# Ledger of designs, part 136: peptides against a protein of PDB entry 8PQO

Target 1, 252 residues: chain A of PDB entry 8PQO
Amino acid sequence: VLLKEYRVILPVSVDEYQVGQLYSVAEASKNETGGGEGVEVLVNEPYEKDGEKGQYTHKIYHLQSKVPTFVRMLAPEGALNIHEKAWNAYPYCRTVITNEYMKEDFLIKIETWHKPDLGTQENVHKLEPEAWKHVEAVYIDIADRSQVLSKDYKAEEDPAKFKSIKTGRGPLGPNWKQELVNQKDCPYMCAYKLVTVKFKWWGLQNKVENFIHKQERRLFTNFHRQLFCWLDKWVDLTMDDIRRMEEETKRQ

## One batch from the design tools (peptide; made by RFdiffusion4, then SolubleMPNN)

Design b1_p21_1_s3 (from b1_p21_1, 10 letters changed)
Fold by OpenDDE base, seed 2:
Structure b1_p21_1_s3 (fold): chain B 252 residues (1-252), chain A 21 residues (1-21)
Amino acid sequence: as target 1 above (252 residues)
Amino acid sequence: GRPFSYYLSLGLLIVNLLLKY
């Protein structure tokens, strides 16, 4: 098991981020091949537990059409079915990803708190002290080009070059986080993303767990760079606007 | 009701990223 807490600081409010995240997920998903194909929604319902109110979703990702034929032919039953259970109680979110074949031997869990701070809170997910000692804190700086793979880099998605016309935010210089505290009119937040990865297979555990974390970090970095650079596209949208856009996308 | 995107997790993005790399 490998745990890391990714802390992503953004020059947006927690309330703004709720809209921006939804917009950016939708937009990023459009850019992916086969968006929505092979996704089965089993459950989509409101939940209430221990004072937490939100939306619970259970989805299955059927990967049969997403892998080469020879992989599909060799894959054991259930190996190409990924289950995602998600609890969306913004500003808290939890996602649990499992596989039918691997059962208890595979887990990706992502727990996120969105806080109006600069990533200074320790153990925001309230882990036991012994468990917290094993968590690596990883700061993601969306303005730092060195954290972006060359193959992922796009100038139009570079926070160091982008300036929001609607908000005046950006470009983000090397010391943007330090300067932000002096900008009373610019909101900020941190997404604390605790990622737990378990891959219990002898000889492959460390390799796969580290690989998954590498991909998660890459995803979070690129996603939040996009989210910021798309600020002018979503900052004036309401949750109702997002809902309407989703409905329109489903009709296409 | 909440927008479906509200229910869209990063799951699809994660799955696609894991498959491509």
Scores: peptide ipSAE 0.184, ipTM 0.796, DockQ to the pose 0.094; fails the geometry check
Fold by OpenDDE base, seed 1:
Structure b1_p21_1_s3 (fold): chain B 252 residues (1-252), chain A 21 residues (1-21)
Amino acid sequence: as target 1 above (252 residues)
Amino acid sequence: GRPFSYYLSLGLLIVNLLLKY
């Protein structure tokens, strides 16, 4: 098991981020192969547990159409079905990803707190001290081009070049986080993403767990660069607007 | 009213990224 807490600081409010995240997920998903094809929604209902209230979703990602024929032919039964259980109680979210074949031997858990700070809170997820001491804190700087792979880089998604017309935010210079503290009119937040990866297979555990974390870091970096650079597209949208967009997407 | 109904999540992005790379 490998745990890392990714801290993503953004020049947006916690309330703005709720809209921006949903919009950006929708847009990013359209750019991916097959979009929502092969996604089955089993459950989508409100939940209440231990004072936490939110929306619970259970989805299955059927990957049979997204892998080469030889992989499909060699894959054990259930190996190409990925289950996602998500508890969305914004500003807290939890996502658990499992696989039918691997069962308890595979887990990706992502727990996120969205806080109106600059990533300064320690153990925001309230882990036991023994567990917390093994968590690496990783700061993602969306303005730092060196954290972006050349193949992922797009000038239109570069926070160091983007300036929001609607909000006046950006471009983000090398010291943008320090300057943000002095800009009383610019909201800021941190997404604290505790990522737990388990891959229990002899000889491959560390390799696969590190690989998944590398991909998660890459995803979070690129996604939040997009989210910021798309600010003018979503900042005026309401949650009702997003809901309408989701309903339209379901019909396609 | 009930909480916002979420259809889209980062899960799709994670799965697609893992398949591509």
Scores: peptide ipSAE 0.168, ipTM 0.791, DockQ to the pose 0.081
Fold by OpenDDE base, seed 4:
Structure b1_p21_1_s3 (fold): chain B 252 residues (1-252), chain A 21 residues (1-21)
Amino acid sequence: as target 1 above (252 residues)
Amino acid sequence: GRPFSYYLSLGLLIVNLLLKY
């Protein structure tokens, strides 16, 4: 098991981020090849547990059409079905990803707190001290080009070049986080993403767990760069606007 | 009802990323 807490600082408010995240997920998903193909929604319902109120979703990602033919032919039954269970109680979110074939031998868990701070809280997910001491804190700086793979880099998604016309935020210079503290009119937040990866195959555990973390970090970096650079597209949207946009997308 | 973007979770992006890379 490998745990890392990714801390993504953004020059947006927690309330703004709720809209921005939904918009950016939708937009990013449209840009991905195949979009929602092979996604089965089993459950989508409100939940209430231990004072947490939100939306619960259970989805299956059928990967049969997304893998090479030889992989599909050789894959055991259920190996290409990924289950995602998500509890969205913004500003808290939890996602659990499992595989039918791997069962308990495979787990990706992502727990996110969105806080109006600069990533200074320790153990925001309230882990036991023994567990917390094994968590690596990883800061993602959306303005740091060196954290972006060359193949992922797009100038239009570079926070160091982007300036929001609607909000005046950006571009984000090398010291943008320090400067943000002095800008009373600019909101900020941190997304604390505790990622737990488990892959219990002997000889492959560390390799796969590290690989998954590498991909998660890459995803979070690119996603939040997009989210910020798309600020002018979503900052004036309401949750109702997002809902309408999603309904329109479903009809397509 | 909640937006479908609650359906288009980071999970889809994660799965796609894992498949592409």
Scores: peptide ipSAE 0.156, ipTM 0.793, DockQ to the pose 0.099; fails the geometry check
Fold by OpenDDE base, seed 3:
Structure b1_p21_1_s3 (fold): chain B 252 residues (1-252), chain A 21 residues (1-21)
Amino acid sequence: as target 1 above (252 residues)
Amino acid sequence: GRPFSYYLSLGLLIVNLLLKY
C-alpha cells in the first residue's frame, strides 16, 4: 500500500472551485478518446451518513472496446471491468476504484478535502498516527512547467501565461503562492487529495503502486492547470447554471 | 443511449489516462 497526499493550491475560492471542477471535468471528458462509451451507471442517488450529505454513484467501466484485441483475448474474466464508487459531498469527495478480477488485491482510493487555506493543514483526513507517518505530502504547483510532461504541455493551458480577463488573476509567476498571501482580493484554496493505492501482486506491488501515483499526479497537475486557465469560461457560472447545462446536455 | 452528463467523473479521466499511458 502506498499513500500520498497531494496538495493542490489554487487562486480560487472553495465555492468557485465547485463550479470550476464540474465545468472542467465536462470539458476534459469531451477531449478523451471514446468519451463515455463502455460506462455503465449502476447507482446514482443522494446519500446521508454521519453528517455527510451528497451524491453517491456506482459506475462500471467496461474496457473491452478500449483495449487492443490481443489484450481482450488474453484478459481474464472481469479483468477489464473497473468499478468506481464515488461519494460527492463537496467540499468532501471520495472515490474508490476496484477491479472485478483482482478483488481485494487492487484498490485506488482518492479522498479530497477542499479547504480555504494554502495547504498548511496536517492530517486533514484524520488518519491514525501510525498511518499518517507513512503518508508523503506532495505539493503540486500548477505554475511550474517542470512538473508537466512535454507531451502534455499546451500554451493555452499554461498558468504562467494565462491572464483572466474577468477576474484579473494570473499570470502565475514563480513566486505566485507567496505573493497571493499579500493579495487581499484574490481568494485561494487547497485541494487535499489523499490517494491510497494498493496492488497486492508479489514482485509488482511497488512498481505498479508508484506508477499509478505518477499517473494520478500527472492527472491532477494537468486538470488543475486547465481549470485555472479556463477560469473565464466558468467563473460567472452558478451551480444552477451547471445543472441547467447538464440538463440541456441530457436532452441532446 | 445515456446522456453525456452520466459519464462525467474524475474516475473516467483516471481510467482514460491509465489506458493511454
Scores: peptide ipSAE 0.077, ipTM 0.736, DockQ to the pose 0.098

Design b1_p21_1_s4 (from b1_p21_1, 12 letters changed)
Fold by OpenDDE base, seed 2:
Structure b1_p21_1_s4 (fold): chain B 252 residues (1-252), chain A 21 residues (1-21)
Amino acid sequence: as target 1 above (252 residues)
Amino acid sequence: GHPFSYYLDLGMLVVDLLLKY
């Protein structure tokens, strides 16, 4: 098991982020290859548990069409089916990813708290002290180009170049986080993403767990760079606007 | 229309990244 807490600081409010996240997920998904082929939505409903209220989703990703034929032919039953269970009780979110074949030997869990701070809270997910000692804190700086793979870099998605016309935010210089404290009119938040990766297969555990974390970090970095650079596209939208757009998208 | 909705699809995004390697 490998745990890391990714802390993503953004020059947006917690309330703004809720809209921006949903918008950016939708936009990013449109740009992905395969057009959502192989996605089965089993559940999408409101939930209430232990005082937590939000939206619960259960999706299955069928990867049979996404892998080479020889892989599909050799894959055991259930190996190409990934289950995603998500609890969105913003500002708290939890996603659990499992595989039918691996069962308890595979887990990706992503727990996120969105806080109106600069990533200064320790153990925001309230882990036991012994468990917390094993968590690596990883700061993601969306303005730091060195954290972006060359193949992922797009100038139009570079926070160091982008300036929001609607909000005046950006571009984000090397010391933008420190400068933000002095900008009373600019909101900020941190997404604390605790990622738990378990891949219990002898000889592959460390390799796969580290690989998954690398991909998660890459995803979070690119996503939040996009989220910020798309600020003018979503900042004026309301949650009702997003819901309407979602409904319209489902009908297409 | 695109089947993705405005709720989180982290699994698909991760899968896409994994398959690109």
Scores: peptide ipSAE 0.036, ipTM 0.734, DockQ to the pose 0.109; fails the geometry check
Fold by OpenDDE base, seed 1:
Structure b1_p21_1_s4 (fold): chain B 252 residues (1-252), chain A 21 residues (1-21)
Amino acid sequence: as target 1 above (252 residues)
Amino acid sequence: GHPFSYYLDLGMLVVDLLLKY
């Protein structure tokens, strides 16, 4: 098991981020090949548990059409079915990813707290001290080009070049986080993403767990760069606007 | 309808990254 807490600081409010995240997920998903093909939504309902209220979703990703024929032919039954269970009680979110074949030997858990701070809180997910001491804290700087792979880099998604017309935010210089503390009129937040990866297979555990974390870090970096650079597209939207867009998209 | 409309489909994004890279 490998745990890392990714801390993503953004020059947006916690309330703004709720809209921006939903918009950016929808937009990013449209750009992916095959869109929603092979995605089955089993459950999408409100939940209430231990004082937590939110939306619960259970999705299955059927990867049979997404892999080469030889992989499909060699894959054990259930190996190409990925289950995603997610609890959205914003500002808290939890996602659990499992596989039918691997069962308890495979887990990706992503737990996120969105806080109106600069990533200074320790153990925001309230882990036991023994568990917390094994968590690496990883700061993602959306303005740092060195954290972006050359193949992922787009100038239109570069926070160091982007300036929001609607809000006046950006571009983000090398010291933008320090400058943000002194800018009373600019909201800020941190997404604390605790990622737990378990891959229990002899000889491959560390390799696969580290690989998944590398992909998660890449995803979080690129996604939040997009979210910020798309600020003018979503900042004036309400949650009701997002819900309407979602309903319209379901009808297509 | 696009399945990403209602939720933070981080799983699919991860899967797409794993398949592309």
Scores: peptide ipSAE 0.037, ipTM 0.735, DockQ to the pose 0.124; fails the geometry check
Fold by OpenDDE base, seed 5:
Structure b1_p21_1_s4 (fold): chain B 252 residues (1-252), chain A 21 residues (1-21)
Amino acid sequence: as target 1 above (252 residues)
Amino acid sequence: GHPFSYYLDLGMLVVDLLLKY
């Protein structure tokens, strides 16, 4: 098991982020070819548990069409079915990813707290002290080009070049996080993403767990760069606007 | 139609990233 807490600081408010995240997910999904193919939504309902209220979703990603034919032919039954269970009680979110074939031997869990701070809180997810000792805190700087793979880099999605016309935020210089403290009119937040990866196959555990974390970090970095650079597209949207967009997307 | 999620479609996105390698 490998745990890392990714801390993503953004020059947006927690309330703004709720809209921006949903918009950016929708927009990013449109840009992915075949993104909706093989996705089955089993459950999409409100939930209430232990004072937490939100939306629960259960999806299955059928990967049979996404892998080469030879992989599909050799894959054990259930190996290409990924289950995603998500609890969205914003500003708290939890996602659990499992596989039918691997069962208890595979887990990706992502727990996120969105806080109006600069990523300074320790153990925001309230882990036991012994467990917390094994968590690496990883800061993602959306303005740092060195954290972006060359193949992922787009100039139009570079926070160091982008300036929001609607809000005046950006471009983000090397010291943008420190400067936020002095900019009373610029909101900021941190997404604390605790990622737990379990791959319980002897000889491959560390390799696969580290690989998955690498992909998660890549995803979080690219996504939040997009979210910020798309600020002018979503900052004036309401949650009702997002709901309409969701309904329109479901019709296609 | 494309499935919309109230939260990040992390499974889909992670899978897409994993398959690129």
Scores: peptide ipSAE 0.038, ipTM 0.743, DockQ to the pose 0.113; fails the geometry check
Fold by OpenDDE base, seed 4:
Structure b1_p21_1_s4 (fold): chain B 252 residues (1-252), chain A 21 residues (1-21)
Amino acid sequence: as target 1 above (252 residues)
Amino acid sequence: GHPFSYYLDLGMLVVDLLLKY
């Protein structure tokens, strides 16, 4: 098991982020050809548990069309079906990813708290001290180009070049986080993403767990760079606007 | 050779899909 807490600081409010996240997810999904292919929504309902209220979703990702033919032919039954269970009680979110074939030998869990701070809270997910001492804190700086793979880099998604016309935020210089503290009119938040990866195959555990974390970090970095650079597209939208967009997309 | 195992590629795809939804 490998645990890392990714801390993503953004010059947006917690309330703004809720809209921006949903917009950016929708936009990213549209930009991918066939992004919705092979996704089965089993459950999408409100939930209430232990004072937590939100939306619960259970999705199956059928990867048969996303892998080479020879992989599909050799894959055991259920190996290409990924289950995602998500609890969205914003500002708290939890996602659990499992595989039908691997069962308990494979787990990806992503737990996120969105807080109006600069990533300074320790153990925001309230882990036991013994567990917390094994968590690596990883800061993602959306303005740091060195954290972006060359193949993923796009100038239009570079926070160091982007300036929001609607909000005046950006571009984000090397010291943008320190400068943000002095800018009374600019909101900020941190997404604390605790990622737990389990892959219990002897000889491959560390390799696969580290690989998954590397991919998660890459995805979080790219996603939040997009989210910020798309600020002018979503900052004036309401949650009702987002819901309407989602409904329209489902009808397509 | 492909730099990733078949299972590693699957993991990347799943993670990519999950971040998009």
Scores: peptide ipSAE 0.031, ipTM 0.644, DockQ to the pose 0.068; fails the geometry check

Design b1_p21_2_s1 (from b1_p21_2, 12 letters changed)
Fold by OpenDDE base, seed 2:
Structure b1_p21_2_s1 (fold): chain B 252 residues (1-252), chain A 21 residues (1-21)
Amino acid sequence: as target 1 above (252 residues)
Amino acid sequence: SPITMEQALLIANLVLNYYFA
């Protein structure tokens, strides 16, 4: 098991981020080839548990059409079905990713707290002290181009170049986080993403767990760069606007 | 955090490669 807490600081408020996240997820999904192909939504309902109130989703990603025929033919039953269970009680979110074939030998858990701070809170997910000692804190700087793979880089998604017309935020210089403290009119937040990766296979555990973390970090970095650079597209939207957009997308 | 189809595919391909190849 490998745990890392990714801390993503953004020049947006916690309330703004809720809209921006939903917008950016939808937009990113549209840009992917195949969109919702192979995605089955089993459950999408409100939940209330242990004082947590939000939306629960259970999705299955069927990858049979996404892999070569020979892989599909050789894959064990359930190996190409990825389950995603998500509890969205913003500002807290939890996502659990499992595979039917691997069962308990595979787990990706992503727990996120969105806080109106600069990533300064320790153990925001309230792990036991002994467990917390094993968590690596990883800061993601959306303005740092060196954290972006060359193949992922787009100038239109570069926070160091983008300036929001609607809000005046950006571009984000090398010291943008320090400068935020002095800009009373610019909101900020941190997404604390505790990622737990378990891949139980002798001799491959560390390799695979590190690989998955690398992919998660890449995903978080690119996503939040997009979220910020798309600020003018979503900052004036309400949650009701987002809901309407989601419903329109479902009809397409 | 939702996973992308690309991520899901990468994970699946990784699993298949290491467990069955």
Scores: peptide ipSAE 0.033, ipTM 0.714, DockQ to the pose 0.702
Fold by OpenDDE base, seed 3:
Structure b1_p21_2_s1 (fold): chain B 252 residues (1-252), chain A 21 residues (1-21)
Amino acid sequence: as target 1 above (252 residues)
Amino acid sequence: SPITMEQALLIANLVLNYYFA
């Protein structure tokens, strides 16, 4: 098991982020090849648990059509079915990813707290001390080009070049986080993303777990760069606007 | 398991691509 807490600082408020995240998810999904194909939604309902209220979703990703033929032919039964269970109680979110074949030997859990701070809170997810001491805190700087793979880089999604017309935020210079504390007019938040990766396979555990973390970091980095650079597209939207957009998308 | 490291990595990568989908 490998745990890392990714801390993504953004020059947006927690309330703004709720809209921006949903917009950016929808927009990013449009860019995925074969978006929605092979996705089965089993559950999509409200939930309440220990004072936590939100939306619960259970999806199955059927990857049979998404992998090469040789992979499909060699994969054990159930190996290409990925289950995603998500509890969205913003500002808290939890996602659990499992696989039918691997069962208890495979787990990706992502727990996120969105806080109006600069990523300074320790153990925001309230882990036991023994567990917390093994968690690496990883700060993602959305303005740092060196954290972006060349193949992922787009100039129009570079926070170091983007300036929001509607808000005046950006571009984010090398010391933008330090300067942010002096800019009373600019809100800020941190997404604390605790990622738990379990891949119990002898000889490959550490390699796969580290790989998954590397991909998660890549995903978080790219997503939040997009989210910020798309600020002018979503900052004036309300949650009702987002809901309407989602409904319209479902009808197409 | 007959699944190879490459296959496992591919599956993981595909899953991660859908995380925000």
Scores: peptide ipSAE 0.028, ipTM 0.667, DockQ to the pose 0.069
Fold by OpenDDE base, seed 4:
Structure b1_p21_2_s1 (fold): chain B 252 residues (1-252), chain A 21 residues (1-21)
Amino acid sequence: as target 1 above (252 residues)
Amino acid sequence: SPITMEQALLIANLVLNYYFA
């Protein structure tokens, strides 16, 4: 098991981020090849548990059409079915990813707190001290081009070049986080993303767990760069606007 | 395991790509 807490600081408020996240998820999904093909929504319902209120979703990703033919032919039954269970109680979110074939031998868990700070809170997910000491804190700087793979880099998604017309935010210079503290009119937040990766196969555990973390970091970096650079597209939207957009997308 | 390392890595990569779907 490998745990890392990714801390993504953004020059947006917690409330703004809720809209921006949903917008950016929808936009990113549209840009993906193959769209939502192979995604089965089993459950989408409100939940209430231990004072936590939110939306619960259970999705199955059927990867049979997304993998090469030889993989599909050699894959055991259930190996290409990925289950995603998500509890969205913003500003808290939890996602659990499992596989039918690997069962308890495979787990990706992503727990996120969105806080109105600069990533300064320790153990925001309230792990036991013994568990917390094994968590690596990883800061993602959306303005740092060196954290972006060349193949993922787009100039239109570069926070170091982007200037928001609607908010005046950006471009984000090398010291943007320090400068943000002195800008009373610019909100900020941190997404604390605790990622737990388990791949309990002898000889492959460390390699696969590290690989998954590398991909998660890549995903978080690219996503939040997009989220910020799309600020002018979503900052004036309401949650009702987002819901309407989602409904319209489902009808297509 | 019937799943090769390459298959496991591919599946993992695909899953992560669909995380925000």
Scores: peptide ipSAE 0.029, ipTM 0.669, DockQ to the pose 0.069
Fold by OpenDDE base, seed 5:
Structure b1_p21_2_s1 (fold): chain B 252 residues (1-252), chain A 21 residues (1-21)
Amino acid sequence: as target 1 above (252 residues)
Amino acid sequence: SPITMEQALLIANLVLNYYFA
């Protein structure tokens, strides 16, 4: 098991982020070819547990159409079915990803707290001390080009070049986080994303776990760069606007 | 049989792509 807590600092408020995240997810999904194919929604309902209220979703990702034919033919039964269970109680979210074939030998868990701070809280997910001491804290700086792969880099999605017309935020210089502390008119938040990766197959554990973390970090970095650079597209939207957009997308 | 490293990579990439979808 490998645990890392990714801390993504953004010059947006927790409330703004809720809209921006949903918009950016929808926008990114539109840009992906073959998005939604092979996705089965089993459950989508409100939940309440231990004072936490939110939306619970259970989805199955059928990967059969996403892999080469020879892989599909050789894959064990259930190996290409990924289950995603998600509890969305913003500002808290939890996602659990499992595979039918690997059962308890495979787990990706992503737990996120969105806090109005600069990533300074320790153990925000309230792990036991013995577990917390094994968690690596990883800071993602959306303005740092060195954290972005060349193949992923787009100038229009570079926070170091972007300036929001609507809010005046950006561009983000090398010391933008320190400057935020002195800018009382600019909101900020941190997404604390605790990622637990478990891959129990002997000989592949460390390699696969590290690989998954590498991909998660890459995803979080690129996504939040987009989210910020798309600020002018979503900052004036309401949650009702987002819901309408989602409904329109489902009808197409 | 265990999944190949390539399959694990594909699964990870697909899951990540859909995580924000």
Scores: peptide ipSAE 0.030, ipTM 0.674, DockQ to the pose 0.069

